Peptides against a protein of PDB entry 3OIQ. Designs and how they scored, part 98

Target 1, 212 residues: chain A of PDB entry 3OIQ
Amino acid sequence: KNRIFVSSSKDFEGYPSKAIVPVQFVALLTSIHLTETKCLLGFSNFERRGDQSQEDQYLIKLKFKDRGSERLARITISLLCQYFDIELPDLDSDSGASPTVILRDIHLERLCFSSCKALYVSKHGNYTLFLEDIKPLDLVSVISTISTKSTNSSKHSSSELISECDLNNSLVDIFNNLIEMNRDEKNRFKFVKLIHYDIELKKFVQDQQKVL

## One batch from the design tools (peptide; made by RFdiffusion4, then SolubleMPNN)

Design b1_p20_7_s2 (from b1_p20_7, 10 letters changed)
Fold by OpenDDE base, seed 4:
Structure b1_p20_7_s2 (fold): chain B 212 residues (1-212), chain A 20 residues (1-20)
Amino acid sequence: as target 1 above (212 residues)
Amino acid sequence: DKFDKMIEEEEENEKIIGEV
């Protein structure tokens, strides 16, 4: 079965009430929920949804049903947090209780771009997204990708283009949404409050703001 | 079935989510 690229979590409203669909999306990591019994990752593209929360638009479940899956989930979280410089509470507490990690609003401090592969699994109209694969994206690489492709839209052939155009369009849409949030005085998101806010990101945002 | 197993995994995880 071909993997479907998803640009909006609203796409799932049109999905079958009983299906397994392999999907892929790109979004910002917004939350981590790791307990003794569950592991969830929240992602968002910050698409406007009226009065609905823009956070956790993609709630992704990690398998967490046995010691093997739990260990894999914990390692996945540790590696993601290491990649994004997310401070975790010391997981090595000498107290034999696995520490609970509940992080929210990650996007307010760090832009954690991630390419996710998931399985949409539905029964009776409800659905769950199960993580299959996650690739963290480097922010410099994201910025460079957006900057270079705005100039080259005129010369490539039809089959490999779809996934790469979809990825780039989604990355642009995320930045545009963040720019709108940054302009809104009521929105908590501000680029200048990002821990990694540098001259490159500043320049990129300023240049994108001129196109909007 | 792979489907039934994934739904069982969903329902198990949803029970755990509903308790928080």
Scores: peptide ipSAE 0.020, ipTM 0.592, DockQ to the pose 0.084
Fold by OpenDDE base, seed 1:
Structure b1_p20_7_s2 (fold): chain B 212 residues (1-212), chain A 20 residues (1-20)
Amino acid sequence: as target 1 above (212 residues)
Amino acid sequence: DKFDKMIEEEEENEKIIGEV
């Protein structure tokens, strides 16, 4: 079955009430919820949804039902946090206590762009998204990708890759939404409060603000 | 088979969330 690129978490409202659909999206990591019994990742593109919170628009479950899946979930969280310079408590504590990690509002301090592959699973209208694969994206690479209008669709005819256009459009939409949030005095998000706010990101935001 | 198993795993996880 072909993987579907998802531009909005609203797309799932039109999905079948009984299906398994492989999906892919690009979003910012907003939350991590690791307990003894579950592992969840929150992602958002910050699409405006009226008065609803723009956080955790994509709630992704990691399989967490046996020692093997729990270990894979913990390793996945550790590797993501290492890539994004997110400080975690030691997940390998010899204390026999499963470490609990609850992080929220990650986007207020760090822009953690991620390309996610998931399974949409529904039985009775309700759905769950299960993580299949995750690729963290480097912010400098994201900025470069948006700034270079890729007029060269390199013919990567692999039926498993997001089109370069779908990726670029989704990244542009996320930045546009962040620019709108940054302009709103009531919104907690501000680019200047990001730990990694540098001259390159500043220049990029200033240049994008002139196009909006 | 794979579908029903994924839903059973979800229903078990939802019960655990409702007990906290």
Scores: peptide ipSAE 0.021, ipTM 0.572, DockQ to the pose 0.065
Fold by OpenDDE base, seed 5:
Structure b1_p20_7_s2 (fold): chain B 212 residues (1-212), chain A 20 residues (1-20)
Amino acid sequence: as target 1 above (212 residues)
Amino acid sequence: DKFDKMIEEEEENEKIIGEV
């Protein structure tokens, strides 16, 4: 099935009111919502949407209907948190209640770049995005990909061409949006407040700031 | 809550995915 690359969550406003569409996007992880009954992941590219919160522009649901799907959701959260060095609140409450995890504003402390595959599902104009696959992206690899003007499009086969251009453009747009947020005194986002803010990220941001 | 508004929409869409 042809997967559509999505550069903006506004693209879904033009989608059919009754459809199932496989989509892919790249965004920053902004929230984790794991309860007894639900698992949701929030993502954002920080596209300007007036005065609305730039967080959770892509709200992705994990299937959470049975013990198997619940286990898969919990493992997915654990692996993502492990990959991004996200401290989960101690899930070891000796109370036999399934641990609740509610993390918000993750991007204020960590840049968690993620490539997501999802199903857009709509029936009555409203839609839900269901997670099919998630790939965490290493920040050094993201920086290198943007910094290397990749003129080497390795021609992978003609039916699932996420243009290396679409991925690179989305990564550039995210960084540009973060630079604008960092310049805004009213915005809580600051690169210097990131736990992983190093000399490499500092240099990269300084070089991107000269192009904007 | 932003998460609460999606609750009602989710139960209908979850039936559709169970049919696919």
Scores: peptide ipSAE 0.021, ipTM 0.631, DockQ to the pose 0.307
Fold by OpenDDE base, seed 2:
Structure b1_p20_7_s2 (fold): chain B 212 residues (1-212), chain A 20 residues (1-20)
Amino acid sequence: as target 1 above (212 residues)
Amino acid sequence: DKFDKMIEEEEENEKIIGEV
């Protein structure tokens, strides 16, 4: 079955009440919830949804049924946090207790762009998103991709029919939403509060703000 | 069925979410 690119978490409201659908989206990592019994990742594109929280618009479950799946979940969290320079307690502590990690509002300190592959699974109108794959995206590469308007099809043979246009449009939409949040005095998000806020990001934001 | 296994895994996880 072809993987569907998802531009909004509202797309799932139109999905079948009984289905398995392979999906892909790009979003910012907003939360990590790792306990002894579950692993969840929150993502958002910060699409405005009235008075609802803009966090965790994509709540993604990692398989956590056995020691093998639990280990894979912990490794996934460790690798993501290492990539984004997120401080974690040592997940490998020789204390036979699995460490609990609860991080929220990650986007207030770090822009953690991620390309996610998931399975939409529904039975009775409710759905769950199960993580299949995650690719962290470098912020400099994201900025470069948006800035260059690159219609340059580098023919990397991805056997997956995901439009480079859909990815680029979603990245632009995320930045536009962040710019609107940054302009809102009531919103906690501010670009200048990001730990990695540099001259390049500053210039990019200033140039995007002139188009909105 | 792959579907039934994913639903069983979800029902196991939902029980854990309801205890918090």
Scores: peptide ipSAE 0.020, ipTM 0.580, DockQ to the pose 0.065

Design b1_p20_7_s3 (from b1_p20_7, 12 letters changed)
Fold by OpenDDE base, seed 2:
Structure b1_p20_7_s3 (fold): chain B 212 residues (1-212), chain A 20 residues (1-20)
Amino acid sequence: as target 1 above (212 residues)
Amino acid sequence: SRWEELLKQEEENEKIIGEV
């Protein structure tokens, strides 16, 4: 089955009430919810949706039904947090209780760009997105990709035809949405409050702000 | 909270869809 690139989580409103569809999107990690019984990841493109909150537009479920899936979920969370320099509460508590992690509004401190593969599963009009794969994206690489309009068709293997155009457009849209949020005095998001706010990101944001 | 509503909705979806 061909994987569908999703540019907006609104696209799912048009999806069949009973389906199994492999999808892919790029978004910012906004939340982590790991308990004893569940693992959920929130992502967002910060698309404006009236008065609705802009975080957690993509709620992605990790399988959490057996010791093997639980272990995979916990390792996935650990590796993502290590990659993005997200401090986790010490998971090494010698108490045989599985560590609980509840993080929200991650985008206020760190821009955690992620390419996600998921399985859209619907029944009776309700749907869940199950995580199949996740690739964290380096911010410097994201900035470089947007800045260069890199038409470099690296002919990497034909089996995952994400249009490089769709990925780039989604990355641009995310930054444009963040710039709009940064300009809004009522919005909590500010680029200068990011822990990793440096001269490169500052320059990039200033250059993008002139085009908008 | 919005987060509690999303979690509740996901619990309802889990009952309907099941674990795939």
Scores: peptide ipSAE 0.420, ipTM 0.902, DockQ to the pose 0.740
Fold by OpenDDE base, seed 5:
Structure b1_p20_7_s3 (fold): chain B 212 residues (1-212), chain A 20 residues (1-20)
Amino acid sequence: as target 1 above (212 residues)
Amino acid sequence: SRWEELLKQEEENEKIIGEV
């Protein structure tokens, strides 16, 4: 089955009320919810949706039904946090309780670009997105990809052609949305408050702001 | 909170959809 690239979580409103559809999207990690019984990841493209909060537009569930899936979920969270330099609260291992991690508004401190493969599963009009794969994206690589109009349509194999265009368009849209949020005095998001705000990101944002 | 509503909705979805 062909994997569908999703540019907006609104696309799911048009999806069948009973389906199983492999999807892929690119978004910023906004939240982590790991408890004793559940593991959820929130992602967003920060698409404007009226007065609705712009975080957690994609709520992705990790399987958490047995010790194997729980371990995989915990390792996935650990590896993501290590990659993005997210400080996990000291998982005080001394209380025999499974470590709980609840992080929100991650995008206020770190731009955690992620390419997600998920399984859309719907029943009776309700849906859940199950994580199949996650690839963290390096911010320097994201900036370079947007800045270099990739003229190299390397026609790699026809069946998983998420057009390099769809990925690039989504990355551009995310940055444009962040620039708009940064310009809004009421919005909590500010580029200068990012822990990793450097000269490269500053220059890139300044150059993108001239195009908007 | 919005977060609690999202979590509640996900719990309801889990009951309806089941584990895949």
Scores: peptide ipSAE 0.420, ipTM 0.901, DockQ to the pose 0.747
Fold by OpenDDE base, seed 3:
Structure b1_p20_7_s3 (fold): chain B 212 residues (1-212), chain A 20 residues (1-20)
Amino acid sequence: as target 1 above (212 residues)
Amino acid sequence: SRWEELLKQEEENEKIIGEV
């Protein structure tokens, strides 16, 4: 089955009430919820939806039904947090208690761009997204990709089923939404409050703000 | 909170859909 690129979590409102659909999207990691019984990841593109909160627009479930799936979930969380420099409690603690991790509003401190492959599963009009694959994206690489879109498709044959256009459009939309949030005095998001806010990100945001 | 509502919706979905 062809994987569908999803630009908005609203696209799921038009999906069949009973289906299994492989999907792909790019979003910012906004939350991590790991307990003894569940593992959930929240993602968002910060698309405006009236007065509704813009966080956790994509709620992604990791399988957590047996020791093997639980171990895979914990390893996935550890690797993501290592990549994004997110401090976790020691998940390997000899204390026999499964560590609980509840992180929210991650985007207020770190821009954690992620390319996600998920399985959309619906029944009776309700749906769940199951994680199939996740690729963390480097912020410098994201900035460079958006900035260079004006010259030369170098045909690097990345056999990735994503249209480079769909990926780049989603990344631009996320930054535009973040710029709007940064301009809103009521919004908690501010670029200057990011732990990794540097001269490169500052310049990029200033240049994007002139086009909007 | 919105987060508690999302977690509740996911728990309801888990009961309906089951684990794949």
Scores: peptide ipSAE 0.418, ipTM 0.901, DockQ to the pose 0.765
Fold by OpenDDE base, seed 1:
Structure b1_p20_7_s3 (fold): chain B 212 residues (1-212), chain A 20 residues (1-20)
Amino acid sequence: as target 1 above (212 residues)
Amino acid sequence: SRWEELLKQEEENEKIIGEV
């Protein structure tokens, strides 16, 4: 079955009430919820949804049913946090209790771009997104990708790869949404408050703001 | 909170869908 690229989490409202659909999206990591019994990741592209909060538009579940899946979930969280320089409480606490991690509003401090593969599973109109794979994206690589694709339409019509266009369009949309949030005085998001706010990101944002 | 609602919804979904 071909993997569907998802540009909006609203797309799931049109999905079958009973299905298993492999999906892929790109979004910012907004939350981590790891307990003794559950592991959830929140992502967002910050698409405007009226007065609804823009965080956690994609709630992704990690399998957490046995010691093997629990271990995989914990390792996944650790690796993501290491990649994004997210400080976790010491998971190795000798207390024998599985550490609880609840992080919210991650996007206010760090832009954690992630390419996610998930399984959409629905029953009776309810759905869950199960994480299949996650690739953290380097911010410099994201910036370079957006900046360079304005010129090179590489004609690689491979119908099986997520069109480099879909990925690029979603990355552009996310940045545009972040620029709008940054301009909104009511929005807590500000680029200058990012821990990794540097001259490169500053220049990129300034250049993108001229196109919007 | 919206977060608690999302978590509750996901817990309800888990009961309905089951573990995959």
Scores: peptide ipSAE 0.422, ipTM 0.902, DockQ to the pose 0.810

Design b1_p20_7_s4 (from b1_p20_7, 13 letters changed)
Fold by OpenDDE base, seed 5:
Structure b1_p20_7_s4 (fold): chain B 212 residues (1-212), chain A 20 residues (1-20)
Amino acid sequence: as target 1 above (212 residues)
Amino acid sequence: SRFDKMLEEEERNEKIIGEV
């Protein structure tokens, strides 16, 4: 089945009321919700949707129905947090209860770019996105990819042409949205408040701001 | 919160869609 690249979570409004569609998107990780009974990841491209909060535009469910899937979900969360240097609250395991992790507004402290593969599953007009795969993206690599007008369309094989253009366009759109949020005095997002705010990111943002 | 509403919606969707 051909995987569809999704540039906006609004695209799902046009999707069939009963379908299973493999999708892919790139977005920032905004939330982690791990309880005893479920695991959810929130992502956003910060597309403007009126006065609604821009967080968690993509809510992605991890399978959490048996001990094997629960373990896989917990390992996935741990690996993502390790990759992005996200401190998980010390899950004082003194209570034999499975540790609960609720992180929100992750984008206020860290830009966690992620390439996600998911299954869109709909029934009666409602849908759920199930995680199939997640690849964390290095911020330096993202900045480099946007800064280098990739003239090298390496024609990788025709069956899953997520055009390098679709990925790059989505990354540019995310940064443009973050720049707009940073300019808004009412918005909590500020680049200077990112824990990893360095000279490279500063320079990149300053250069992108001149084009907007 | 918006997140809490999305959780409630997801819990509703779980009942409708089931586990895949």
Scores: peptide ipSAE 0.266, ipTM 0.863, DockQ to the pose 0.770; fails the geometry check
Fold by OpenDDE base, seed 2:
Structure b1_p20_7_s4 (fold): chain B 212 residues (1-212), chain A 20 residues (1-20)
Amino acid sequence: as target 1 above (212 residues)
Amino acid sequence: SRFDKMLEEEERNEKIIGEV
């Protein structure tokens, strides 16, 4: 089945009340919820939804039903946090207590761009997104991709025809939404409060702000 | 919080979907 690129989490409101649909999106990691019984990841593109909070627009579930799936979930969280320099308690502690991790508002400290593949599963109008794959994206690479407008068709033959245009448009939309949040005095998000705020990101934001 | 509401919704969805 062809994987559908999703530009907005509102797209799911139009999805069938009973379906299994492979989807892909790009968003910022906003939350991690790892307990003894569950593993959830929150993502957002910060699309404006009136007075509703903009975090966790995509709630992605990791399978957490047996020791094998639990181990895979913990490894996934560890690797993501290592990639984004997110401090976690040691998840490998030989103490038979599975550590609990609850992180919120990750985007206030770090821009954790992620390309996610998920399975949309619905029944009776309710749905869950199950994680199938996740690729963390380097911020410098994201900035470079947006800045160059480079339709450099590097055909990396991944058999999933995601339009390079859809990816680029989603990345631009995320940055535009963050710029609007940064301009809003009531919004907690500020680029200058990011731990990784450097001269390159500063220049990029200043250049994008002139177009908006 | 919004997160807590989404967690509660996910728990409800898990009962509905996880019975499959």
Scores: peptide ipSAE 0.255, ipTM 0.856, DockQ to the pose 0.746; fails the geometry check
Fold by OpenDDE base, seed 3:
Structure b1_p20_7_s4 (fold): chain B 212 residues (1-212), chain A 20 residues (1-20)
Amino acid sequence: as target 1 above (212 residues)
Amino acid sequence: SRFDKMLEEEERNEKIIGEV
């Protein structure tokens, strides 16, 4: 079955009550929950949903049922945190206690753009998203991709099943939502509070704000 | 929090769906 691109986590409200559907989306990492018994990642596009909080719109489960899946989950978390410069406690500590990691509101300090592949699995109208693959995206590359939206399909045969249009539209929507949150005095999100806030991001945000 | 509600929902879903 072809993998479905998902632009909104509301799309799952229309999905079958009993299915297995391969999906993909682009979102910001908002939370990490690693305990002795489970591993969950929260993601969001910050789509407005009335008075509901905008974080963790996609809750993604990593398999955590045996030593092999637990090891893979811990390695995945370690590699993501290394890529985004997120400080973690040592996950390999010889103390025999599995370290607990609970990070929330990651988007308030870092914009962690991620392209996710997952399995939507539903039963009795409830669903879970299982992580299949994750690609962290570089912020400079995201900004450049949005800014260059008018020049040349370079014939790089990326066998990526993601339409370049769907990816670019989702990235634009995320930035537009962040700009709206930044303008709202009640919203905790502010671009100037990001640890990696630089002149390039500042200029990009200022240029996007003129179009909105 | 919303996160705690989603976590409680996921724990309920685990009982219904199981691990794939």
Scores: peptide ipSAE 0.263, ipTM 0.861, DockQ to the pose 0.766; fails the geometry check
Fold by OpenDDE base, seed 1:
Structure b1_p20_7_s4 (fold): chain B 212 residues (1-212), chain A 20 residues (1-20)
Amino acid sequence: as target 1 above (212 residues)
Amino acid sequence: SRFDKMLEEEERNEKIIGEV
C-alpha cells in the first residue's frame, strides 16, 4: 500500500471511519509522555487552527502492551532525546519504578524536526496514529534543504512517492509558521530563546523573514 | 491542558480500536 504524505493533521477528518492507512508527515516534536502504561509523542507543524493551541497536532502512540514493546518505546525515547540533546531522567535507575517522562512545549527550547511514519487506524470514526518509524532531522540539514532546493532538481528516482517537494513544502510551512509565531507578541515561541540559537539559524530566519 | 484532553481521547480510542 502506498504511504500517504500528510501536510495537515486536519487531513484525518476526511479519512475513513474504519481504515488502516500508512501515513508520513514532517513536524516538530512538541511533547513526550512516557508512563508505566503508555508512551505518546506529540508533534506539530504549527498550522493555524483558529484559537486552538498549535501544540500536539499529531499525537502518536507507541505500542506499550508487553515488555518487548515497552523496551522498544523506551529505547526510541532515549535515542530521540539523545539526538536532540534533551535531558531525560536516568531510565536505567535500578529503583524498580519505570521512570515517568512528561515533557511539554519542547519546541520552545529546541527545534526537533522529525520525519514520522505512522499507521492511521480508525474504528467507529475514532482514530489512533501508531508510530512505525521516526527519523530525527538535523536542523542544519533542514536549513540547507530549504535554501538549496530553489535551484537544483536533482532527479533522484521517483520510486519513494514522497515527493521531495512535499517534504520541502512542509519544512517551509513549519518555518513560516514559526516566523509568524515569533512575530506574535502573545506567542511564547521566540527563536532567540532556543538553546541552540546560533548565527546560522539567525541568518536563515532573517533571510526567510524577507520572503514573507 | 489540550495535551491532557488528547491523552484522554487517546485512552478512549484505545478501548475502541484496541492495540494493533
Scores: peptide ipSAE 0.264, ipTM 0.863, DockQ to the pose 0.807; fails the geometry check

Design b1_p20_8_s1 (from b1_p20_8, 7 letters changed)
Fold by OpenDDE base, seed 2:
Structure b1_p20_8_s1 (fold): chain B 212 residues (1-212), chain A 20 residues (1-20)
Amino acid sequence: as target 1 above (212 residues)
Amino acid sequence: AFDPDSTDDFEPPPFSLSLP
């Protein structure tokens, strides 16, 4: 199936009012919304949208219709949080109610780069994005990928439907947007407030800031 | 516009997690 790479969530404004389109994007995880009835993941590339919140530009719905899909969603959230070192609130629900998780502004504490495959599904001019696959990306690997202008197309498996160019451009755009947010005194985002802010990330940001 | 409930009749495929 031909999958469309999406660089902006504005691209969906041009999509058909009745369609099913496989899409793929890379973005930062910004929110997790897990209730008894739904599971949503928020993502952003922090593209400037006037005075609108830069959070949750991509809202992704997980299948959450039966006990099997609910269990899969909960396991997936737990494994993503484990991978990104996200502390889930201790769900001291000794009550047989399914625990509710609401996390927002994840990007203020952790840069959670994620490659997402989703289905764009539209009806009557409204759309929903359904998760097909999520791949968390390691920050060191992201920094290395941007820093090495990989002019060497040799030896990543033919299963990635994204061009290496589209991925790299989107990762650079995200970092450039974060640098602009970091320079804005009104913006809450600051690299020095990230829990994982180290010498490597500091050096990378300083080198990118000289080009902007 | 985005609406998470606009497609409730749609049954999405199962999703996967691809860990590195």
Scores: peptide ipSAE 0.605, ipTM 0.956, DockQ to the pose 0.883
Fold by OpenDDE base, seed 1:
Structure b1_p20_8_s1 (fold): chain B 212 residues (1-212), chain A 20 residues (1-20)
Amino acid sequence: as target 1 above (212 residues)
Amino acid sequence: AFDPDSTDDFEPPPFSLSLP
């Protein structure tokens, strides 16, 4: 199936008012919204949108309509949070109330890079994004990928071609947007407030700041 | 516009998690 790589959530304004389009993007996890009735993941590339919030630019709905899909959503959230070292309340507590999880502003404490496959589904000019696949990305691997400027055009013809260029460009754009937010005194985002802010990330940010 | 409830009649596929 031809999957479209999306660099901006504004691209969806040009999409058909009645369609099902497989899409893919890379972004930072910004929010988790798990209730008794729905599960949403928020993502952002922090693209400038004038006076609009830069958070939750990509809201993704998980299948959440039966006990099997609810269990899969809870396990998926637990495993994502375990991977990113995000503290969650116990989701498996046998207390007959399904635990509600509402996390916001995740990017202020942790850079949770994620590659998402989703279905764009539109009806009457409104759309929903449904999760197909989520791949968390390691921050060291992201930094290494940007730094090495992969000119390795090894044409391995595997039919899952995200252009390695599209992924790398989107990762660079996210870091550039974070650098701009870090320079803005009014913006809450600061690299030095990240829990995982280390010497490697510090050096990388300092080197990128010289190019901008 | 984005609306997470605009497509409640749509049955999404099962989703997956791909760990590194």
Scores: peptide ipSAE 0.608, ipTM 0.956, DockQ to the pose 0.886
Fold by OpenDDE base, seed 3:
Structure b1_p20_8_s1 (fold): chain B 212 residues (1-212), chain A 20 residues (1-20)
Amino acid sequence: as target 1 above (212 residues)
Amino acid sequence: AFDPDSTDDFEPPPFSLSLP
């Protein structure tokens, strides 16, 4: 099935009122909501939307209907948080209450770039996004990919080509949006407040700021 | 509009995590 690359969560406003559409996007992880009854991941590319919050532009629902899917969701959240160095409360506590995790504004402390595959499912003009796959991206690899904007078409076989152009354009757009947020004195986002703010990220941001 | 509860009748596929 052809998977659609989504550059903006506004694209869903033009989608059919009754459909199942496989989609993919790249965004920053902004929130985690794990309760007894559901698991949601929030993502954003920080596209300007007037006076609306730039957080949780993509809300992704995980399958959470039985003990097996609940366990898979909890393990997936733990492994994502381990990869991004996000501190979680112990999800494996032998206390027979499933721990509730609510994290917000993750992007204020860590840039958690993620490539997501999801199903857009609509009914009566409302839609839900369901997770199919999540791939966390390393920040050093993201910076290198944006910086090396020339020529290595390594011909990997033709069955799931994310347009390397669409991925790179979305990563550039996210950084441009973050640079604009960093320049805005009213915006809470500042690169210097990121826990992982290093000399490499500093240099990259300074070089991008001269082009914008 | 986005509504996470609008599709309760839908059974989503299993999801995966792809680590680098």
Scores: peptide ipSAE 0.606, ipTM 0.956, DockQ to the pose 0.887
Fold by OpenDDE base, seed 5:
Structure b1_p20_8_s1 (fold): chain B 212 residues (1-212), chain A 20 residues (1-20)
Amino acid sequence: as target 1 above (212 residues)
Amino acid sequence: AFDPDSTDDFEPPPFSLSLP
């Protein structure tokens, strides 16, 4: 089956009540919920759904089947947090208690852009998204990609019908939504409160604000 | 609706992390 690019988590409302559909999206990591039994990763593009921008618009499940899959989940979370410079409690503690990690509102401190491949799996009109692949994206690379209007479609995968345009459009939409949140006095999100807020991000946001 | 436990009978493939 071809992988479907998803620009909105509302698209899943139109999906079959019993299906397995490979999907891909780009979003910000907003939450991590790691327990002994499961991991849930929350992502959002901050698409307005009513009066509030919602976190966790995409909830991705990492299912533990065995000790190997649990270990893989823990390693994956540790490496993601290391990449994004997110402080985690030591997940490798030899204390036979599997540490529970609950992080929320990650986007208030760090912009953790991620390209996710997932399986949409539905039964009786309910669905779960299972992780297939996660690729963290570098913020400088995201900014450069949006700014350059990538004219270089490197012809290197005739097998992923996901256009470079779909990724770029979703990245632009995320920044536009963040700019709207930053302008809202009631919204907790502010670019100046990001730990990694630098001169480059400041300039990029100022330039994008002039186009909106 | 989203339900993380609605598909407990499903066995997903192993997941991966792709670093840039």
Scores: peptide ipSAE 0.601, ipTM 0.960, DockQ to the pose 0.888

